# Peptides against a protein of PDB entry 4M9S: the designs that were tried, part 8

Target 1, 135 residues: chain A of PDB entry 4M9S
Amino acid sequence: SRGLVGVECITPYSYKSLAMALQRCVEVLSDEDRSALAFAVVMPPGVDIPVKLWSCVIPVDICSNEEEQLDDEVADRLKRLSKRGALLSGKRMPVLTFKIDHIIHMFLKHVVDAQTIANGISILEQRLLEIGNNN

## One batch from the design tools (peptide; made by RFdiffusion4, then SolubleMPNN)

Design b1_p29_3_s1 (from b1_p29_3, 17 letters changed)
Fold by OpenDDE base, seed 1:
Structure b1_p29_3_s1 (fold): chain B 135 residues (1-135), chain A 29 residues (1-29)
Amino acid sequence: as target 1 above (135 residues)
Amino acid sequence: DAARRLEELRRRREELEARLEQTRELLAK
């Protein structure tokens, strides 16, 4: 998996205990969930983002050509993250959305490797081009 | 619609990155 394996917790936080707690939360995640969390850094913090948009950047290996299964798998991962250390917040109505908090986002910017961030940005840009060209 | 939404998210991310960079520059003084 790509993203947060062997993460060093180097943060400018005044409260080292918070950074340590976040690091511990990340360390106990599965490889798949940790990868999903890493790519969450690409999204703007404090915004309720529909699962469909999350699915553009969250890496998922699906064995089917059904786009519907992609969204469900992404939703499950994000839901697990929301239950673990409040890494994300979910909203079901009217549409299922997830939001990353500013504090968590700042943490991720310091611990996620630069290549993962760059990849996420590139993926987002690619999706924009694909959607734009279909119009 | 999806393209417009993604472009908006991209813009917001870029704005955040610029702000964070500015903060880092201030702290480096």
Scores: peptide ipSAE 0.022, ipTM 0.514, DockQ to the pose 0.020
Fold by OpenDDE base, seed 2:
Structure b1_p29_3_s1 (fold): chain B 135 residues (1-135), chain A 29 residues (1-29)
Amino acid sequence: as target 1 above (135 residues)
Amino acid sequence: DAARRLEELRRRREELEARLEQTRELLAK
């Protein structure tokens, strides 16, 4: 499987209270982690999503030919996000999954570029079809 | 135009949620 190239995430939005706090959290992230967070908006909030599905939309600048390596890299990024301002929540059992909170998702929905969201949805949809057809 | 685009994105997301649920169940095995 091929990873996605990194996307720069810049938001001009400044909201009061929670949005301001979240903006500060985003600003201190690495470029890679910001990109991962941006594409997290594509996922439905409040749902435990397996890493395999996250890997369909999370950008990876350096792709490995091994699918397992891709998942590991994605997992590492998501783990970092989960530790920084609780942007995500992870579960290890029975399968490693990550979930985006409704509040975080709502924030991202407003600050992530609409075209980025559209592209992410399209890519995820396509990859889901591919996965579904192979099973 | 912007409102129309937003509605389209919402529609696509809803469709995706159904597929995600199916895929999640499959991959959880």
Scores: peptide ipSAE 0.031, ipTM 0.539, DockQ to the pose 0.026
Fold by OpenDDE base, seed 3:
Structure b1_p29_3_s1 (fold): chain B 135 residues (1-135), chain A 29 residues (1-29)
Amino acid sequence: as target 1 above (135 residues)
Amino acid sequence: DAARRLEELRRRREELEARLEQTRELLAK
């Protein structure tokens, strides 16, 4: 699915209606999918990001330390989000990536707890450094 | 100050863009 790139809110009505629509989409999500969506706010908007990098911040409880299992579970969550209200846009080729649109990102900045955002960014920074050092 | 904190978070996010892109390119090989 494609996101909401290029959409603009030009009236108070547009802002309200869009916010209400997004809120309804968020309310019907499972707890785990809603949590995944919340952490999407730490990613830069408008960038195609591979699942491996999403897995650095999306919370998943798995029994093993298998990276493949983690990536698969994260991918499933992101796929569900991409199918619901265009919350994310997925791309399979050449590498499986997901992107958060600017509008969705702005919405999340208002509804996600500030401490969660701060912690998520810190975690992402740490994990990126670890990946960079191991590659 | 909440506004200052938000600005700092935005700065950090922007700084990550280059590193994210580098990592993405590396993983795509």
Scores: peptide ipSAE 0.025, ipTM 0.552, DockQ to the pose 0.024
Fold by OpenDDE base, seed 4:
Parts: C-alpha cells; sequence; structure tokens
Structure b1_p29_3_s1 (fold): chain B 135 residues (1-135), chain A 29 residues (1-29)
C-alpha cells in the first residue's frame, strides 16, 4: 500500500500561515545559516542530496584548505537548518544527505532574490563541471 | 560519474521547476 502521499491541498490560507511561520524561522537565523538556506533553493526539492553536492553551493569560510573540512562545515550548517523546524531533512544512511521539501523550496523561490538564485545555479554548474572534469 | 550526477541534477531541477510552475498555476486558480 504505497500510501497516497495526500497532496495536502495547501489552501491559500495554509500557505500564508506557513509562509509567515517560515519567515519567522528565517529571521532568527544567523547570517551564515540564512545564506545557506537561501542557496538551498538551487537544489531539486524532494531529493536526498549528498553533502558533497551541497558543498558546491553553500558558502563556507574555511581557514583550512582541506576539502574534508569543507564538507564537515557544510554538514554542520545543514544540520542546524534541519533542527530549526522543517527547513531541511537529514538522512545519515547510507550517506549523509539533506533534502529540501517542495513546500520549503517553493517558499524560497518567492523569498530569495532572482539574482541570488541565478548566482547559485551558476556556481553549482561551474563547480559540478569542475568535479566532472576531475572525475 | 560526476558528469552523470550533474546531468541528473539538472534534469531533476528542470523537472522540479516544471512541477513548481504547475503548482503555482494550480494555486493561482
Amino acid sequence: as target 1 above (135 residues)
Amino acid sequence: DAARRLEELRRRREELEARLEQTRELLAK
């Protein structure tokens, strides 16, 4: 019985209420976490994305040039976002992944400025090309 | 493998953008 993921017909009212709640959640975030959340809009919603791919778009200032530290710092940020409401969902097995929900993603598309979205997409594409060329 | 993952992500993004647009259209009615 693959449960009908009930298309919760988000009534416009539910959407407004959710949007307001999400706005409040976003407002209390640190600048770093808010930036990370903003760039989450470039990821496909409803998909478990490995931390390595998140690290392609999440801005992190690392004192160390070690790539392993980058993934860890990104993971920490995403974990914080996951704990702050339903902004992200984390999965540890088999690989640490994070997923943005469709509703949250839709919210971000309306809240995040178009230039930031465009920049995030461009950055992701560039870094993925670099990774692809190195593999 | 990375190129394939990129293509898959692009495809998924496009599919999702289309779905989001459909959802927006549904919410606008």
Scores: peptide ipSAE 0.027, ipTM 0.534, DockQ to the pose 0.024; fails the geometry check

Design b1_p29_3_s4 (from b1_p29_3, 13 letters changed)
Fold by OpenDDE base, seed 5:
Structure b1_p29_3_s4 (fold): chain B 135 residues (1-135), chain A 29 residues (1-29)
Amino acid sequence: as target 1 above (135 residues)
Amino acid sequence: DELERLEEEEKRRKELEERLEKTRELLAK
């Protein structure tokens, strides 16, 4: 899968030690959680994003009769990621949201496969259009 | 050859940044 690649984060800033720490955090994740983290790069940093929107890009394998459980499964993955330090921040009120930090986002932009990023953006845009048309 | 490859990578990164910005705008609507 084209998730995260084992590449050093090259930034204009002196974040080598931070990048190494983040890389270690990524390496200990399960494949599915690592995949979820990879697609988090598609979201704007510093913004509280509702789980509904996260579910547009986070890949989840569910049964057809369990479509209503999609948001719950996505929320579980994001919750696990939020427990890994600065990867994500969660809020429950007024609605369940998750936010990616600017530094984490910068890291992901450099280590996530470019095609994965492109695909994630395309999927998000398509599903946002569908949501907009259904409202 | 190496220079060309670097230029292509930079172009690709710039295009992705532009698309990410557009996505931000879509989410703000």
Scores: peptide ipSAE 0.422, ipTM 0.838, DockQ to the pose 0.040
Fold by OpenDDE base, seed 3:
Order: C-alpha cells, then structure tokens, then sequence
Structure b1_p29_3_s4 (fold): chain B 135 residues (1-135), chain A 29 residues (1-29)
C-alpha cells in the first residue's frame, strides 16, 4: 500500500471500514461500469496502463466495428470509475492511461469470482499474443 | 469437508496469482 490510502488501512478496523465503503461504491455502479471494474483485477496494480490494453479485457455490450470507437467507450467507462473515489486514477499526458491502486486491487481479488479472474487473464493473454503477432 | 474446500480454494487462488505474474511479464514486453 502507498500514501494516504496505505495509512488508512494500517488498522484492521480502518481496513474494514474502507472495504465497506468500496462495497457501497460498487453497488451503486451500473452493470457495465461494475463489470469494467471487475475485469480491472487482471491488470497489475500501480501501473499506468494505456486504454488500448484496457480495451482487451473490458467487455462492451455493443460490438464496435472500429477499434477507435471501442477505445473511446472503454475510456468513458474508466473515466467514470476514476470519478468514483479511489477506484482508478487517470492521466492524459503523455498518453491516456489508467491505473488501479494496490488497495483497490486487493479488494477486487477477494470479491471478484475466481472463474471471472481466470477468464479475464486468458482473454488478456490471447489478445496480447494477437497484437504481438500483428506487429 | 469444509476444511478441504477451503484448502482447494486457496490452491486455486495461488494458481491465479502465478498466472497474473506471467501476464505481468508478458505486458512488460
């Protein structure tokens, strides 16, 4: 854990309170945004990740015929999540990236279904291999 | 029993952690 969030989680009580607050935040999300948050667990915490890589794992209900449109939709979802407390943090420069914090990631690892995590990992690995082969 | 179930769940979680680490390495390339 890092910074102020890490300090707040020093005591078991503080950590429990934070978990309850996070659970409340998750419950008020739309199904789409909650799904996006769930799949964020497959990303390494504390790393600024480009939207293009997020789009590999975040499910979108409407299949876009253009990769750019897909990235835009994913970016909008991640932006909404970044406005919900400490769920995500975003940077616009030098490139648009989003980062999940260690504390949030630990929370998700325990509340997201194990099969969902496994599937997300498989999807990400498959997509990365495809991107690598096309470059 | 319940203990066996929990042990199996822990094993599954450890396997997922290993896969996540491999994914991290792949992302770094």
Amino acid sequence: as target 1 above (135 residues)
Amino acid sequence: DELERLEEEEKRRKELEERLEKTRELLAK
Scores: peptide ipSAE 0.416, ipTM 0.839, DockQ to the pose 0.036
Fold by OpenDDE base, seed 2:
Structure b1_p29_3_s4 (fold): chain B 135 residues (1-135), chain A 29 residues (1-29)
Amino acid sequence: as target 1 above (135 residues)
Amino acid sequence: DELERLEEEEKRRKELEERLEKTRELLAK
């Protein structure tokens, strides 16, 4: 995914060392997981977000048309991310949710391609409108 | 020219930051 391809450390100097460490963590991710992480930037930090909403922005290239399977695949990716340092925090109860921390979010805001961020926001907005209209 | 490019990029990033701040509101609806 274009979002985190060739991640460069453009963070403030005060966070340079942390950014470098995070960059190393990102570099060892699979392409799919790295892409998922890139789009995580569109979520507000510190908020437990249900998997359903994550599924609005996390790109899934290989998945069936079944929504349940989509959510499961997204959940699996997010779970893997949560196991890699403090990239995400998962919560199973009462509803399966994931949360991005402020530090990670700040990092992503600087290193993710601006166009990717813009696209992610647009996709989220569109999907939310669709969900709202279908309820 | 390079300075102008960097300034434009910064402007774009600021605009995106404003949009990102609104995601919280969108998700709450």
Scores: peptide ipSAE 0.428, ipTM 0.845, DockQ to the pose 0.041
Fold by OpenDDE base, seed 1:
Structure b1_p29_3_s4 (fold): chain B 135 residues (1-135), chain A 29 residues (1-29)
Amino acid sequence: as target 1 above (135 residues)
Amino acid sequence: DELERLEEEEKRRKELEERLEKTRELLAK
């Protein structure tokens, strides 16, 4: 499935048609990638966010407590999402960052469970506070 | 009951929007 490749086309899709296309794209994701996409809703759209900050909210089940492995796994998930059309945009230099599109973000705000969004926000705020206090 | 549920859901979504905006400000800092 070509995912969201068609979204980059200048052709005005009805909101309904776009939502259907996005839903199909979400349905073919693995459980882990779908979960990562859901939590992407807590990030501000149109902003290049470093992987370190993504790792604060993207759930990863790893046995190792090594922070480097966490970032690598998160990066891999975000890379896979970026390959499915306009879901995410990645930049490698100078620092690896990912950006969520405004349209995708709007879609997620409507389809992701409200409690999941609330939890994601809480987690991010807590992690940001911890990072700020440790610096 | 259905109208009340819809109103509560709308209120909840509005509160989430406000929190998202605050988060944006924190990330920009």
Scores: peptide ipSAE 0.423, ipTM 0.843, DockQ to the pose 0.032

Design b1_p29_4_s1
Fold by OpenDDE base, seed 5:
Structure b1_p29_4_s1 (fold): chain B 135 residues (1-135), chain A 29 residues (1-29)
Amino acid sequence: as target 1 above (135 residues)
Amino acid sequence: SKDEELLELARRLQRRSPLFSLRDVLRSV
């Protein structure tokens, strides 16, 4: 995100201030959006990742089993996160993608429950395998 | 103090989401 790109050297003071800001941002999220943010920790930081791959780990309740609806719902959550404290960066062209910055990712690695991280990785691996087998 | 404020914020986060623990939030600081 634009606000984090310039943070190359973090002093202890800057780190604490940033952590506080991030914590406040996380606190005001809905439970659903906070969960989505937590699972972003399983993604590699600094990479533009298509919504389809995000859909492998973001928990969503949908009214239909249509893949398009799933991707749309996931995209909506990620869009909300991108608008809230620049937690994610979105690109529309050529394909809709979202990216988590290194600093945000590092924060999540420290605050997200270890079991949640492990579960998210396992789910991602399983779903990637399924996608690979279908192609 | 800033530390006390962070501690209280961490507690609030723990109450609001099972994905966060007091320990984990504090480790990020």
Scores: peptide ipSAE 0.019, ipTM 0.456, DockQ to the pose 0.437
Fold by OpenDDE base, seed 1:
Structure b1_p29_4_s1 (fold): chain B 135 residues (1-135), chain A 29 residues (1-29)
Amino acid sequence: as target 1 above (135 residues)
Amino acid sequence: SKDEELLELARRLQRRSPLFSLRDVLRSV
């Protein structure tokens, strides 16, 4: 699939195209998928991030205490986002990862609530510490 | 024109999700 916008140079036309595409994509998202998209802003752009790390920041309400179910639900949301206007890109091998492109990330930094960004970073840091301490 | 497009998109997104903020866009303009 051709990316929505060329990553190299943002032109006024590319910006308009991005805005229109994002509008259409976001408007048709479920509330849960839209929330997932918002929290994607806390991830570094251009990096293949394993689902386990995405699960640290993507809000999921699951009844099960099993970590496997959390990862599966997060993966499903990220897959749906990847199918819509290249909001994310997925890679299956060697492990399932997702990547946010710089242009999408830049947009999210402008439109996602500042407190949401701060909270997301804090949560990510906390959960990473927990993972690190358990190793 | 870029700022106007961002602003309009932010407004639309904010109407659909409280996680998106027009305030943050305005600060960048």
Scores: peptide ipSAE 0.019, ipTM 0.465, DockQ to the pose 0.344; fails the geometry check
Fold by OpenDDE base, seed 2:
Parts: C-alpha cells; structure tokens; sequence
Structure b1_p29_4_s1 (fold): chain B 135 residues (1-135), chain A 29 residues (1-29)
C-alpha cells in the first residue's frame, strides 16, 4: 500500500498549535534530515515499517552501494527524526522499525512537493519489486 | 485561520527545503 492512503484523523491539539510545533521541529533539522522527513510521506501511516524498507526511499548521498552501511545511515536519520518532536516512533523488537503517525503524514501530504511524492512512490514500488524477485 | 497557519508553515518550510511546496499547499486549501 502507498502512504497516500492515509486516513484523516482528529487531534486533541488545535491545528494552530500543531502547525507551530511542526514548524519549529522542521526548521531545526539538517538538510539531510528534512529530506528524509519529506520522503516519509510515501509510507503508510500507523504501520511499523522495517528499516530495510525505509532504505528504499530515504535519500542517502554518501553510501550508495553497500546495503549494510545504507541501513545504518538511514536508521540514524530516522532515530534523529524520532527525537525531534516525535516525528517518527521507533521500535526495536522484534526488528528495528519506524512508524509515521496519521497526523504527521497528513501534514506531509499537504506540504511535500507533488513531484517528490510521485517520484518517491515510483522508487518504492520499483525497489519492492526488486526485493520480491530476490526472495 | 487554519489555512493561514498552514500557508505560513509551508512558506517557511519551502525556504528551508526545496522538497516542500507552497503550490501544493495552495491546491489543498
């Protein structure tokens, strides 16, 4: 399933308060972490996603070819995002996963560039196909 | 309003990262 299938949800916080909080959280991120956050929009909200699948869409400029190093770098970025206003939530057991909540996902759907969303979905679909063929 | 707050957020985000688009926000409002 694609991340754009996210369900609209009601928050106990005012929209104004949420927007302000998100603004502050995003503004203090590095450029790399902001990019990672943007591509999180392609993931289905409310689902624990293994790091391996995150690595399919999170852009990494330095270590492009080695999967082991890629997963570690992606995990570090996702961990940083989880510590910045809980933009993501991590789970270590049974395997390391990260989850984006519906509220954050809805925000990303509104503000992330449409072409970026489309590209991210296409990349994810392609990578999933490759993984499926290797099993 | 909710729309004004979202627009201001989008403007600030777009200045910080080209991955965020004010255009997409305007279309969704």
Amino acid sequence: as target 1 above (135 residues)
Amino acid sequence: SKDEELLELARRLQRRSPLFSLRDVLRSV
Scores: peptide ipSAE 0.018, ipTM 0.460, DockQ to the pose 0.425
Fold by OpenDDE base, seed 3:
Structure b1_p29_4_s1 (fold): chain B 135 residues (1-135), chain A 29 residues (1-29)
Amino acid sequence: as target 1 above (135 residues)
Amino acid sequence: SKDEELLELARRLQRRSPLFSLRDVLRSV
């Protein structure tokens, strides 16, 4: 359900400095990594989310029905994002997860195209339903 | 202001990625 939206918060950091840092980090990303970052907006902020769930929304060019390959590619992208100015926070144990902070999420909510957000949410909902039905 | 800074950042990002849009920023301002 669309209940995965985060609540807006006030940044504890200098907004200007953070915005400039984010700008620089985003500018140096590949097109693929920027796309991945954009779709991170559909995830609830502050939550450690397994790669499997990220793979539901992160766009990949892999034409494969193999879930393992998809997860690996998604994980690689998210790892790169976590290394680029800590856009995401990765955790390996007990399960590989990634988290988007509220501040970054708020930024994305303002700059990502509304249709992209809507599509991402719809895709996530659909994929979650499929996962639920197959279990 | 924070809104102006965000707008400027959004403009720059929009030029770098088609997934980013000024429209959403303008709605929030």
Scores: peptide ipSAE 0.020, ipTM 0.470, DockQ to the pose 0.399

Design b1_p29_4_s3
Fold by OpenDDE base, seed 5:
Structure b1_p29_4_s3 (fold): chain B 135 residues (1-135), chain A 29 residues (1-29)
Amino acid sequence: as target 1 above (135 residues)
Amino acid sequence: SRDQELLELARRLEERSPLFSLEEVRRSV
């Protein structure tokens, strides 16, 4: 199932126009990139978030258990998203971060399916809990 | 450790974005 559903938002025309443009961008994404975008909905908008924290919610299948490889794979997905309709904004210095814009976040809240949102929240909460228990 | 760093980052994000919460996302479902 696609993490994003084509839902028309009842919003002002300007927003609708942007939403339609964003939807077109979403439609041409790979399944893995679209999934990553969907899970971005659980992140606070307007904040430069390090890749390490993104990796807590972005689903990745890697062969190695090395943390650096996990971050690299997540970063690659986020980089692709940043080049597609500015879905994310990347910053390389001082550390690699990505930011979701408020408008994009609002869009995602309307088009990401409920189950995907719930899953993303659960994954984040579980991983944070695990981190807390290890300390 | 990575775990400690992630916890601190998460905490800092919440402090920097007080208007954002997972609860808001939950309510949108």
Scores: peptide ipSAE 0.045, ipTM 0.605, DockQ to the pose 0.022; fails the geometry check
Fold by OpenDDE base, seed 2:
Structure b1_p29_4_s3 (fold): chain B 135 residues (1-135), chain A 29 residues (1-29)
Amino acid sequence: as target 1 above (135 residues)
Amino acid sequence: SRDQELLELARRLEERSPLFSLEEVRRSV
């Protein structure tokens, strides 16, 4: 899958068991969900982020060009990630948001491919630029 | 507007994220 290629990782974790558990969680993901998780590293940890912003960076392969449908597909992916080892945490009220924890984010910084991170940043910047130009 | 809200939120994210900068975006709006 794009973004998370290998299992071998040097982590700063003092608890080897936690790192191994996270690696196993990543290994069992579908290619699509693994890609979504990879791009989650672009978001700052510990912040409740609305699905609308997640949709600016999470790649969606096949869906409607309608923004509402894109948000739904992104939300479904993020929900799946939240159910697997608490890779993300979801909040429904007052608005549907997802948050990546500091520990998970730190893990991703070490295992996500540098090119994937760069691509995610570029995609986000491009989408935000388009939003700015359309207003 | 929805788009303005997203831009403002993105700006706030930049302040908290060491990974990306929205300098070019801010200049374009």
Scores: peptide ipSAE 0.044, ipTM 0.611, DockQ to the pose 0.019; fails the geometry check
Fold by OpenDDE base, seed 4:
Structure b1_p29_4_s3 (fold): chain B 135 residues (1-135), chain A 29 residues (1-29)
Amino acid sequence: as target 1 above (135 residues)
Amino acid sequence: SRDQELLELARRLEERSPLFSLEEVRRSV
């Protein structure tokens, strides 16, 4: 009985090479998409998060006064991020969600400005508190 | 209302993932 030797998934990419690849992906983003990615660090990694919750922290310049378009604009940004180097993973069914992987999240912790992180946390906390108080 | 929907979604997320608490958000950064 040949014991299935656990295939150690040796990622052929050194930590350095992965970091470099991610850095290149970030550099080619638009300012808007880069900003969205920066605020993604506030979300817990490995969790499928609905677009509506992403919209609480992702900054969107809505040219149209229609609040109904906010989720669509956020979704479009997150979708672009998911297509570029798999910075996010999207799932359409049953509800449109996006997830940040642990490895990407760790990367963002090191490269996103501390003030940006603090601001993102503050914004999320404030909005969740406001929503909670309306119950 | 949009706020009620967001609250329910946030609650559901917190139930499914203990990582999605305000405290864990602070710790995750």
Scores: peptide ipSAE 0.029, ipTM 0.604, DockQ to the pose 0.021
Fold by OpenDDE base, seed 1:
Formats: C-alpha cells, sequence, structure tokens
Structure b1_p29_4_s3 (fold): chain B 135 residues (1-135), chain A 29 residues (1-29)
C-alpha cells in the first residue's frame, strides 16, 4: 500500500460504513493508482485542478515515460481514480481538470503517510515558489 | 519553461478560486 499508513483506517466519520467503503476502494487499487491517490491529498479539496498542476505531484516513472507524455500518463491515472468509487471528479471543459471532494480528502488526511504529504507539498513549493520569486 | 507555465497556471487558478493557494495547500494537509 504505497503511501498509505497500514491497513487500518483512521476516520473522524460518525458513519463507519462510509469509511469502510472508502477503505475497500483503496484496497482494490493497483500500487500505482494508490500512490497517485495518496498524493492527491496535497491538493485543496473542492477545486478543479488542471492536469498540468496534478502532474507536479503525481509520481510517474520517467524511465518508462517521456516528459512529453507526463500529462497523458497522469490524466490516465486520475481518470481511473474517477471511475473507481468516485474518488475524483473529472471535467473536460474548458480544460481537463480533476477535483477531490472534501469527504475523500478528509479520509486521505488520516490514512496517507506524513512523509508522502510532506514530499508532495515540497515538490509543489519547489516548482512554484522558487520560480515565482525569481520573477 | 514548463515550470514557468505551471506557475502562471497556478497564479490564474488562485485568482479564480479563493480555495487555492500554496498556503491553503499547507493547511489542508
Amino acid sequence: as target 1 above (135 residues)
Amino acid sequence: SRDQELLELARRLEERSPLFSLEEVRRSV
């Protein structure tokens, strides 16, 4: 379970059935898709995020994928997540975006490794803040 | 560069959505 804290689910939900359902959805994912879902916790919930920004934090093996194919590979992973238990919500117009809902995000905050979260934030900050400060 | 393009996209998103900021990313996790 790459990027996730063990098998047990920590949840603030009063309804245990929802937490159990989400846990099951995560368990049936491939390792790659589960990793992508873990890094989705970095994004603010309820916001339509373009694929290019998702590609900053979703891990892709560059040995298997050219940089020019990065966005396509990320989009494919996010699309699979959107079709599995509605873990994400996709939107095509005006550009391809994906959104994580608050309920899913809240779940992930409790089950994703702290180091994974820290790494994702660091990557995003490095790409955006450092470049912004130079302009 | 790709990074500059991404920064511009992020800036535009921040202007459109008060829910998106680097500060909010830190607070949301």
Scores: peptide ipSAE 0.040, ipTM 0.631, DockQ to the pose 0.021

Design b1_p29_6_s1
Fold by OpenDDE base, seed 3:
Structure b1_p29_6_s1 (fold): chain B 135 residues (1-135), chain A 29 residues (1-29)
Amino acid sequence: as target 1 above (135 residues)
Amino acid sequence: LFTLPPLPPLSEEELKEELEEIRKLLEEL
């Protein structure tokens, strides 16, 4: 997994260049993949998170609420994001997980609208509670 | 979804709380 090493760019120019590159990457995404990327901001950065937990926040329009289908669709979206500008890092073993790097997360914190972030956090909290209580 | 100019940073406390919840969930699995 090619994670961006958490070196905060000391130079404004390097950060600006990276931000511009990331903005371009966001612009060329499909609406669905862009939505998935936006909601990735609610996850803690630098942590390998299993697909099941990603599925708690990634919006799915087409798939049914069946767990297996949901996880597969979410995984496909996250895989595409991983291939496109290394927006995420994925690993398959021992369990399929994805991680958002600190630099990407920092970018998202500034460009994703506040209402989307608030909604994403609320949804994650609710679904985590449901999983914990029904497990 | 995405806005310009840049927004204020998110609270780190919220992220810490979510991380703790995730850890608890994983321990129960």
Scores: peptide ipSAE 0.035, ipTM 0.562, DockQ to the pose 0.129
Fold by OpenDDE base, seed 1:
Structure b1_p29_6_s1 (fold): chain B 135 residues (1-135), chain A 29 residues (1-29)
Amino acid sequence: as target 1 above (135 residues)
Amino acid sequence: LFTLPPLPPLSEEELKEELEEIRKLLEEL
């Protein structure tokens, strides 16, 4: 199965068809995985992002999970998304990373509510600042 | 979290600017 990697131009018809297919993929996700996918919109497309940085924006219920398991739980969610409809691309070497492709990112920009996007960006910026100050 | 049917993004330019800032921050990490 060839990934959506390399699509440079999409016709309006192709976009509509892709959007319908992606919508179906989103509808069958669990609430947790769907939330993870929504917040993936705040990441720049085409960049291999370490799990540690994904954990800054992917919502996890810390009441049910120890903080030490945060990265593992986030990784599991992202792995599921990578296997379902190629929503993400994962790499294990040299460090576990995930990437959102431009076409998926474009779709998310249209279907994720503006407030969620704004909140996600704000949270990411805040947490990145904290990481930068601690390193 | 998701809005259906897909709506054109409001303030696409603002979103692009914010994403560019995020990209810069990520490159520094």
Scores: peptide ipSAE 0.040, ipTM 0.550, DockQ to the pose 0.146
Fold by OpenDDE base, seed 5:
Structure b1_p29_6_s1 (fold): chain B 135 residues (1-135), chain A 29 residues (1-29)
Amino acid sequence: as target 1 above (135 residues)
Amino acid sequence: LFTLPPLPPLSEEELKEELEEIRKLLEEL
């Protein structure tokens, strides 16, 4: 039971090499997908998170006000990220969820600006309160 | 959004190789 706690991931690749590779992967993303990836930093790593919760922090420029369409667009972005270097992992059953791995999350904490992280947390908290009040 | 300076551009082949390496590393975690 190797808990991810002490994973000095002795990867045959130096941490520096992995970071460089990840940075290159980020640079080839579209602006929209890169923004989605940046806001993924506010999510806890290693947790299967429903698309509805992802939609609380992922920025979307959709003309439609329908919640269903918002979730679909967010899901599409997250699917693209999952296909590009396994930046995320998706699960369809029983509920569509996405997970950010700890190593990717650590990378994002170092490369995403502090203001974006703070804004993302604030937005998530506000929207969670709204969801909680509507239940 | 991101604070790191841009890296030198990679060829498409080099990028594919690096992506595959990342996928392998993530699968081992």
Scores: peptide ipSAE 0.039, ipTM 0.563, DockQ to the pose 0.621
Fold by OpenDDE base, seed 2:
Structure b1_p29_6_s1 (fold): chain B 135 residues (1-135), chain A 29 residues (1-29)
Amino acid sequence: as target 1 above (135 residues)
Amino acid sequence: LFTLPPLPPLSEEELKEELEEIRKLLEEL
């Protein structure tokens, strides 16, 4: 059964209806934005995460590997996601951060393939180690 | 990336309504 355990909804929409709505939101995304959303599952929900950390896991296919361009491209993707059904929430000051809400995170954990989740976690861990070693 | 089968297409108006409901839901959390 494709159920999200622990979703409390005040709206008259059933979990199934909400899941369908979210699925439709995912389907209308570009491939790049959909990929970004998929990898957002590796972040802890309800935490304001700096763009620098998002850039460790959000895949960027076309833009330069220059750090400034990478962060800007990642930020643009996350901004687009924040505008589409509030899939993310952004905070611009004092530092640009994005947060995935619990309900969206729960949805992603059920619909993103397990291997992608595992890979994303591994990539994040590796990148964090690299950042730590360079300090 | 995603494991769910595709859903039937929605009209633009239906999609906007669903997105708005999602936004409202998130605001209530």
Scores: peptide ipSAE 0.032, ipTM 0.565, DockQ to the pose 0.638

